# Designs tried in a protein design run: peptides against a protein of PDB entry 6DSZ. Part 105

Target 1, 361 residues: chain A of PDB entry 6DSZ
Amino acid sequence: NYVVTAQKPTAVNGCVTGHFTSAEDLNLLIAKNTRLEIYVVTAEGLRPVKEVGMYGKIAVMELFRPKGESKDLLFILTAKYNACILEYKQSGESIDIITRAHGNVQDRIGRPSETGIIGIIDPECRMIGLRLYDGLFKVIPLDRDNKELKAFNIRLEELHVIDVKFLYGCQAPTICFVYQDPQGRHVKTYEVSLREKEFNKGPWKQENVEAEASMVIAVPEPFGGAIIIGQESITYHNGDKYLAIAPPIIKQSTIVCHNRVDPNGSRYLLGDMEGRLFMLLLEKEEQMDGTVTLKDLRVELLGETSIAECLTYLDNGVVFVGSRLGDSQLVKLNVDSNEQGSYVVAMETFTNLGPIVDMCV

## One batch from the design tools (peptide; made by RFdiffusion4, then SolubleMPNN)

Design b2_p14_7_s3 (from b2_p14_7, 8 letters changed)
Fold by OpenDDE base, seed 2:
Structure b2_p14_7_s3 (fold): chain B 361 residues (1-361), chain A 14 residues (1-14)
Amino acid sequence: as target 1 above (361 residues)
Amino acid sequence: SEVDELAKKLLEER
C-alpha cells in the first residue's frame, strides 16, 4: 500500500486581496484548485494563517464588504456550481472559517459558456451576478439573514458574453459587458431590477469595439464607467466620455489579467501571455465645477514576471503574481529601473510542480 | 507611497 502523499496543488488559479481576517489585516487569498490558502501580508512577507479544503475546484473567489460589516466576506463558487459565503472568525488561537450562506446554483437547462464561469459582485453589495450559461445571467440577491443562497435567471439576448462587470456609482445595479455577434464585438450595459427580475436599458452602449476586446474593468468614482481591453487597443467609456489608445507595446502579447492598484481606479496592473507586467495609468483632469474627468490613458512597461493567471497589488509596491503555468512570485515595484530598464524585482518565488495529474490508475 | 512616486515618474518621462 503505497501511501502516495498527495502533493498539494501549486498552480494558482485565482487570488484576491482584502481584509478578511480582520479590519486591520491585509490578506492575500490564493486559490489552488480545491485549496484556499489565507495569508496575512506583513513587512516580512506572507504569513500563512489557514488553509481550507473546498468541496470542488474554485472557479470564482471574490471579497466583498456588506454595509455594516467590519471586515470582508468571501464569496466562492466551485466549478460544480456550489456557492458559499465565508467569514473568518478568530477567538484567541482558535480560527474558524464559518459558512454564512450556501447553495447550489446549477441549472438543469443551459449551455455552459465556452469562456467559463464569470462571477461578479455589485460594488454596493446588492447582488452577485453569475454568467454560467449562454443567454442567462444569474442573480443572487445579497440578504444578511438568508443562510440559503437563492438565485434567479434573467435572459440575455446576447448569447456570447466575453466578459462582464458591475459598474460603480449606479443607482440600480448595472452590468457592463463585452459580447460577440455576427457583426463583431460590442459593449452594452443593463440595469438589473431585483424587483421585476429583468434587465432595464443601461446608461450607454458602444457598438463595434475592437474585434479582440476581451476584458472589462469597472472604474470607481469619480471617473466611473469602464475600461475595455483588446489586443491592439485600450478604451475608456462612461456614457459621456470616450477615449481610446493603441500603444504598440500591447500588440506583442495578449493582456490576460488585471488588478486595480488603488481605490480611486487611477492605476491598474496588467499582465500579458509573455509575463510582461504593465501599469495602466488614468490621468486626471479637474474641471472648474469640481468634476473629475479622464484626461488620458497611458500604458507603461514595468518589467517581466512569471505568466500571470492573476495579479494582486498588496501594499508598498509589492505585487503577488499568481501563476498557473509557472512559478508564482512576490515582486517589488521600484521607483528606479535596473540596468535592464525593469522596475520589477522578484522577492520570493513559489515553485509550481505542475498540474496534479490525477493518475487514477 | 513608492508606487505613487513610480507612477509620477512614469507620467513625467513622456
Scores: peptide ipSAE 0.416, ipTM 0.906, DockQ to the pose 0.840
Fold by OpenDDE base, seed 3:
Structure b2_p14_7_s3 (fold): chain B 361 residues (1-361), chain A 14 residues (1-14)
Amino acid sequence: as target 1 above (361 residues)
Amino acid sequence: SEVDELAKKLLEER
């Protein structure tokens, strides 16, 4: 009797931080292929709470808080297009993960996008958006009483979407996306009409962005707008203001992930393919009318980590570095650099044993 | 916070 100790997956393919177990707890949620790991962030480190099997590889994992919810809900989409909304419920020592809603969002027709699955949630929790197939944007309306996740498609004229996010501070749900056409890469916005199930013209566009523009970051109020990250440049646009920087340091390796540090979007962490960790800083300018505008963008090298698949700022300068290719890490950001000029110190390392193929025997 | 101090330092060193 070979007890095949089923090795648990160790490669991280997603992570999120929020208040999932309670309104008060800070949680780290880690996706490792078909497994979801739930931790409470404590002053002593990560306390494991629960592990959950998801019956498929996790492709999207996002926390969101609908109006009237006391804690965050978790949206998960699997690589097989199974969608669910999960709630954490504790009753004494009994811990349950409740499925609030579920559905399969696979289409019978469509070309799966080469850039993979993108899932986004409207900041006002009006809808979930999915880019699954070329030329389609799938919308899941968020309805509190519906246990069945129903989706509809809107046709997207832009066939080659690179990245997409919902913007903040919009009267209607508004997407911002980078797309490629024969003329290059561009940024466009659309309002999403739930009623008419169509796109309306968005507030702004930016034609002819950098050829390797790869990521959109939606910026919260008071700044609003979006950051576009490329190979050579980082740009900000909000319809009224445009600002671009081209720091030479980012040309050395492609930025592959980002995470917002502050609720107001003044600071972000960036990770590149060489495991370099950067801080992106938004310098504010307060206008005489009390409006806050972006004065400048800065990028600063913090140090080196494992190659991040995902980054999550926890608290008190602690960052979780989720790695697919290397060991995941808890790292501390220090105010003072070490002798090597690094602001990053590894606190804990989580050994990655490589891709565990779930051999269902 | 330590991150605020770090961010402030990084902004001031230029």
Scores: peptide ipSAE 0.393, ipTM 0.901, DockQ to the pose 0.860
Fold by OpenDDE base, seed 1:
Structure b2_p14_7_s3 (fold): chain B 361 residues (1-361), chain A 14 residues (1-14)
Amino acid sequence: as target 1 above (361 residues)
Amino acid sequence: SEVDELAKKLLEER
């Protein structure tokens, strides 16, 4: 009886940073197939706190903080459509991950979307949105007293959604999404009514965006709006202001992931399919009335890393590069470039042993 | 922060 000790998965398929263990602790959470790894970020590096086995491959992992919570909660959706909201509890030396709420959100009818599962959380924690199936947007209302995650579907006329996010600073929960139709790719917004369980007209739309527009970044206040990333261009729109850049450097490889560096959304990290790491910069302009508007967008090459599946800024210029195809890394961003013009230095490397081929024997 | 300094530098160099 060869007990094939199932090798622990090493390929990273998601990562998030926040305050999960306490209000004060900075955490890195890493999804490795069915495993969730929880770390505390320290000046000395990553301290492991707990590993959690999940009932399936993690497809969505998002931190969120409902009003009146002292620390973040974790939303997880598995590839088998099991949803849960997790809380970290520590009592002395005892560490428990508790399930506050759970549910299965699978539909019996629907075409699974070719672009995979998308899960998003309203910044005001009113709802979770899920794009699981073409032509449907699933809503999970967030209620503190509800231990059962109940969902409903809203029909989406746009069948081919590429990416979707909730916008910031909206009176009602508002989604912004890139979709494809026979005329090309477009950006649209919808308000989500929890009461009526329907979409209302959103604040803005942008028809005929770049043909390869693939990602939506919701920008927090004071800027608001969204960034749309394509193959050739990066565009900003907030309903009142439009700005587009087409930096030649992004044409060399497709940008595949992003992470916000700061709470005000002035800086983002971008990773491409060649393992290039960029900074996207939002230059602010302060108006005489005290309003902050976007002056310009810039993209700067920082250096090279492993090919990122996910990126997360930690603190003090440290970035976690979660890789599915290569080794994951902790990297340091330096103020001064090295002799090769790179601002990136690898601090730690986490060996990826490759895809665990589950040989179903 | 170091990132703030880096971002400032990157914005100033162009």
Scores: peptide ipSAE 0.396, ipTM 0.902, DockQ to the pose 0.841
Fold by OpenDDE base, seed 5:
Formats: sequence, structure tokens, C-alpha cells
Structure b2_p14_7_s3 (fold): chain B 361 residues (1-361), chain A 14 residues (1-14)
Amino acid sequence: as target 1 above (361 residues)
Amino acid sequence: SEVDELAKKLLEER
């Protein structure tokens, strides 16, 4: 009897920061296959609060705060298309994770997309969007009183979506996505009508972006719009303003993850396939009328970490580096570089024991 | 914050 002590999964496949346990607590949530780990971020480090077993591999994990909620709710989608909205509830020493809503969003017909599952939440919490299958965008309306997550599909003419986000500051929920066709990669926007269950024309499009454009970052107000990250270039577009940079340093390795540092979207962390950590900076220009516009984009190398699957800025220059291929890390960003020119110092390392190969013998 | 100072420094060094 080999008691294969089922080693807990250690490879990180998602992480998010927010206020899940309370309005005041800063939390780090880590997805490790079927396991969700919940931490409170303290001045002393990460305090473990709860571990939750999920009924499948976590494919999407997003925090969101509907109007009139005091703390964030957690949306989870599994690789088997089980969706749930979770709430943290503490009553004295009793800690419960409450399922506010659940549903299965699997379609009987559809080709699963090659780029995997994408799940996004409208910044105004009107809906969840899911790219599960080619040529379909699934919408889950967010209603407070509905325990059953109901979804509908909208057809996408664009069959090969690379990445998609909801934009900020839109009257209607608006998606921005990179797609590929025979002519190359392009960026397009659509408004999502909940009432008519269709797409309307979005505010802008950008045809013929970089061939390796792979990520969309929705930028909060006051800038609005989106950042498009490629292999060679980073571009910004908001319908009125276009700006592109091609810093040579990003050509060395593909950027694979990002995280917003500031609520106003002035700074982002970027991680590449070599474990390099960058800061993307949005330089502001204040107009005479008090409007804020984007002046320039800058990318600066901070240092090296484990290869990030996901990044999340915590607080006070501390970053969690979630790694699937290597050890996850807590790192500190310093104002002064070390002798090697790095601004990054590892504070804690979390050993990755690799994939648990469930050898069903 | 330290990150604000870092960002400021990085912007000034160019």
C-alpha cells in the first residue's frame, strides 16, 4: 500500500489581490490547480486564512465588487465549465466560504478555443464575459438575487480571439479584443447589449496591429482605452489617442503576464518568459482644461524573478510572483538598485514540487 | 510610497 500522500499542488496557475475576507483586509488569493489558498497580507507577511478545494481545475479566478457590497466577491470558473460566485463569511472563529451563485456554462456545441478559457468581468459589474469556444462570447448577467448563473451566447464573427477585456468608463459593457484573421492580428471593440443579447459596434478599432499582439490591458479612467502588448511593441489606444513604443528590451523574451499597480492605471508590472520583471509607466499630461491625457509610455527593467504565470502587486512595493514552472516568490521592489542594477529582492520563496502526476495505476 | 519613489526615479533616469 503505497500511501501516495497526495502532495498538495504547488504550481500556481492564478493569483489575485483584493478585499475578499473583509473591506479592510488586503488578501492574496492563489489558485493551485483545484486548490484555492486565501491569505491576508500583513506587514509581517502572508497570513494563511483558508484553503478551499474546488471541484475542478481553476481556469478563471477574478475578484469583483458589485454595487452595495462592502467587500469583493470571487468568481471562479473551472476547466469543466463549473462557474460559481463565492463570498467569504466569518462569524467569530468560524470561517465559511458561501456559494452565492453557481451554474454550469458548458455548451453542447462548440470548439474549445486553442488559447484556452478567458473570463472577464465588467468593471461596473453588469456582466461576466467568457470566451470558451471559437466564434462565441458567453455572457453571464450579474443579478444580486439569482443563485443560478444563467448564461447566453453571442456570436463573434472573429473566430480566433487571442485576448479580450472589458473596457472602463463605457456606458454599455464594452469588450476590447485582439483577434487573428488571414490578414494578421487586429484589435476591435464591441458593446454588449444585455437586452438584445447582441453586439453593437464598439467605439473604436485598430486593424493590422503587431503580428504577435497577445495581451489586452483595459486602462481605468482618466486615461481609459486599452494597452496592447506584443513581442516587439506596446501600444495604447482609447479611440481618440494612439501611442506606440517598441523598446528593444522586450524583444528578448515574450511578455506573458501583467498586473496593474495603481487603481488609476498609471503603472503596470510585466513578466516575461525569462522571469524578467518590468514596470510599464503611463506618463500623464495635464491639459489646461484639467483633462488628463497620456503623454508617453515607458518600460523599465526592474529585475529577475521566477517565470511568472501570474503577477499581483500587494502593497508597499511587495509583489507576489505566481509561478507554474518554478518557485513562486514574494519580492520587494526597492527604490535603489543593487550592485547588479536590480530593484528586486526575493523576500520569500515557495517551493514548486512540480505537477502531481496522478498516475492512476 | 516606495513604489512611487521607484517609479519617479525610473522616469528621471531617462
Scores: peptide ipSAE 0.404, ipTM 0.904, DockQ to the pose 0.865

Design b2_p14_7_s4 (from b2_p14_7, 9 letters changed)
Fold by OpenDDE base, seed 1:
Structure b2_p14_7_s4 (fold): chain B 361 residues (1-361), chain A 14 residues (1-14)
Amino acid sequence: as target 1 above (361 residues)
Amino acid sequence: SEVDELAEALKKKA
């Protein structure tokens, strides 16, 4: 009996950092196709804690902390539209991954969106939003007592959504999205009414953004608003302030992933298709009334890494570079550049052995 | 694991 030890997936398709195992532990969670790996971030490096096999490719993986939870919960959506909310529970040496809630969120009717599955969580944990199908925005209300993830659809007039996020600091859950129509790409906002199960008019819109605008970053308070990343430009908008930059360096390769470094949204990591790692900096101006406004945007080239599918800042200038096409890396961001002008040093490299061809036998 | 049981339960509903 040759136990063919099925080679474990090595290509990373998602990563997230948070406090999943405890309130105090900093965790790195890595999605590798159907596999979830859980690490504790330590001064000595990544300590493996648990591996979980999922019954499907992980399409969405997001940590969130509902009001009155001591630690983060994990939302997972699979490519087959199976949704779950997971909790980590340890009792001595026994480690369990508890399913708090689950459901299938597949619709019988709808065109699957060409840009794939998008899953987002409201920063105040009021709902999960899903863009699965063209012309539909699916809402999963977050209720603590509900073990069954129930969803409803809101009709979206904008059929070709490119990216969508929930905004911060909104009285009602508010989405910001890039969409394409025959006139070009645009940014729009909607408030999401859980009560009425409809969209209300959002706080702002921006028509005729860059033709290749591809990503929305929701910016936390005190700045609020969103960053729109294109091929040629990076734009900030919060309803009151608009600021755009067009640094020539970003034209060389498409930015494909991002991660927030600072909780206040002052810095973001950006990764492009050539494995270049950038820092996006939001320069603040403090007004005499104590309000903080965006003064400027700046992009700095940090160095080169493996081509990132996902990025996550851990702590102390350590970044996990999750790669699908190359080796994943732990890298250190230094304050001072090396002789080559790089601020990036590889600490650890995780060999990517390529995609597991699931031979459906 | 409860995840495995859940995934089996999800398989039974499909």
Scores: peptide ipSAE 0.023, ipTM 0.557, DockQ to the pose 0.011
Fold by OpenDDE base, seed 5:
Structure b2_p14_7_s4 (fold): chain B 361 residues (1-361), chain A 14 residues (1-14)
Amino acid sequence: as target 1 above (361 residues)
Amino acid sequence: SEVDELAEALKKKA
């Protein structure tokens, strides 16, 4: 009887930073297939707190804080469409992960989207949005008293959604998405009516974006709007202001992940398919009326890391690089470059043993 | 509750 000690998955497929264990703790949460790892970020590094086995591959993992919660809650969606909202509870040395709500959000009819599962949370915590199937946008209303995650579908005319986010600062929940049609790729917005269970016309659209536009970043206030990342260009739009850059350095490899550094959306980390780490900077211009406008966009090459599947800024210039293809890393961002012109120093490396071939014996 | 049973069913006991 070879007890094949089932090697724990080491490939990272998601990571998030927030305040999950307490209001005061900074946490790093790492998804490794069916495994959720919870760390506290300390001055000495990552302290492991809890590991949770999930029944299914984690497809979406997002922290959110409903109004009146003291700490973040965790939304998880599995690849088998099991949804849950988790709460961390500690009582002395006893650590429990409580399920606040759960549900299965699978549809009997629908084509699973080729670009995979997208899950997003409204910044005001009014709803969760899910792009699971072509031509459907699933909504889970967030209600505090509801232990059962009930979802409904809204028909989406745009069959090929590339990426979608909720916008910040919107009176109604508003999505911004990149989609493809026979004419090319476009950006559109919709307001989501919970009451009528339909889309209303959003505040803006941008037709004929770059053909390889692949990611939407929702920008918080005071800027608002969205950043659209392509192969050749990075664009900003908020309905009133449009700005585009085409830095030659991003053409060399496709940007595949991003993370917001500053709470106000002034800086973002970008990772490409070659493991290059960039900083995207939003330069501010304060108007005489006190309004803040975007002056310019700039991209700076920071250095090289493992190929990121996900990035998360922790604190004090420390970044977790979650890698699926290589070793995950803790890296330090420095103000000054090294002799090679890199601002990135590896602090810790987490060995990726590769895909555990589940040899079904 | 059905919620607790499904919560237990969604969590592998470590």
Scores: peptide ipSAE 0.019, ipTM 0.470, DockQ to the pose 0.011
Fold by OpenDDE base, seed 2:
Structure b2_p14_7_s4 (fold): chain B 361 residues (1-361), chain A 14 residues (1-14)
Amino acid sequence: as target 1 above (361 residues)
Amino acid sequence: SEVDELAEALKKKA
């Protein structure tokens, strides 16, 4: 009887950075199929803290900090629509991962979206939004005292949502999404009424965006609004300001992931399907009235990494490159390029042994 | 195990 030691999953399918273990600790959380790995980011590298087995493939993993919490909570949704909110607690040497709330958010009727599960959290922590099924937007109201995650659906007229985010700086929770119809791809916004359980008209829309517009980035204040990433173009819109760039370098490969570097949304990492790493820069213009507007957008090629499924800027120019197709990496961003013109240096590589086919025999 | 408790919490509604 060869006990085949069940190999641990190595392919990364999600990563997030925040303050999960404490208010002071910077954490990296890595999803590897059914496994959650929790690290503390240190000057010496990644220190492992805990590994958690999940009942199903992790489909959504997001950190959020409700008002009056000292540290971030973790929202997880599995591919089987099991949702939970997790809290890290440490009591001396004992480390507990506590379930604050849980629920199943599966609908009896619905067409699962071909673009997969999207989960988003309102920046003000008023709700979680889920695009699970075509023509439905599921809302989970966030209440601290509720151990049972209850959800309701709002009907979306737009059946083919490509990507969706909550916007920043909105009085009501506001979503921005790219959708496709027979006329092309478009961007629209909706306010989400928790009271009436309906959509209200959002602050802006942009019809006829680039045909391959695939990603929405919500931009924090003071800029606000959203970045829309296509195959050939990157556009910014906030209702008042519109700006578009079409840098030829992004046309070579599809941008598939992003991560915000600066809290104010001045810089973003972009990763493409060839493993190229870019910096997207938002140039500010300060008006005489003290308002900050977007002056320009720039894209700079930093270098090459493993093909990113997810990117997380940690600190001090260190980036985690979570890869599903290749080895995950810790990389350093340098101010000066090397002899090859790369600003990227690999610090550590995490071997990907491929998809564990769980042969449940 | 803590993993089993998370499981049980997710399973008890099936």
Scores: peptide ipSAE 0.026, ipTM 0.575, DockQ to the pose 0.011
Fold by OpenDDE base, seed 3:
Structure b2_p14_7_s4 (fold): chain B 361 residues (1-361), chain A 14 residues (1-14)
Amino acid sequence: as target 1 above (361 residues)
Amino acid sequence: SEVDELAEALKKKA
């Protein structure tokens, strides 16, 4: 009996960067279907540390650091609605991935959303939010002592949520989302009451955004607010300031992923369906009172990569391009463009052998 | 950082 070693999945469907193995280590975590790969980012490249098999396709993978944790924890949600919080533990040469908490968050009633599973974490680690079903927002309170992930639903009046994020700098956990109704697409905010298990009115809304507005980026302080990415426009709103740009270059292909470069949200990487890599720049204006406001938004074409399913900035101008359709890449951002005007150089390429159809036998 | 230098270089081209 040849144990056909099931070919390891190579298509990347998620990636995150943070401090998972230690407080000091920079990690790259890569989701490849049911497999989680953990790397340490080094000056020499990616050092493999551990590979973990998950009980289902990884649909959400997010790092978060609760108050009093020395390193990040990992939230995973599978396509079968199995949720877990994972911790890395090392004792000498022994490496363990510990499940701190787990649960199944599937509902018996609900229409699975056509835009798929969205999972988000409050920046203050008060809750996890899940958009799994139309007209429902699921909340998982984050409690340190609870090994069982308990969730509750809040009804959303907005049935067609396109994307959702938690905002930064909010007294209560606050979501910002793009939704579609018969009148078009809109942006709305809600505060999430853990106590009352309901939505309260959020700080702002923006009706009638671009018809193809598809992504929300929550912007950290000092800017706060959100960026809304469309097909033709990029908009910023924080309740007090609105700014929109419509750079012609983004009309050529749909932006499909983003990643924050700076902790303060001054720069983002954007990837489109043609494998173009952009930098979105938030230009600051410092007010006389020491407040920082957004002066302008700019988009700059950096170069071309594999078509990104996910992007993550590592360090020193190095970016991991996770690709589902093509080869994943480690790329370097250069200060000077090459002869073709590209600021991007491929450092390493990871061959994608295509989707392993897990025949669930 | 290299990314800061890149961002500054991109600012000078605008």
Scores: peptide ipSAE 0.331, ipTM 0.892, DockQ to the pose 0.865

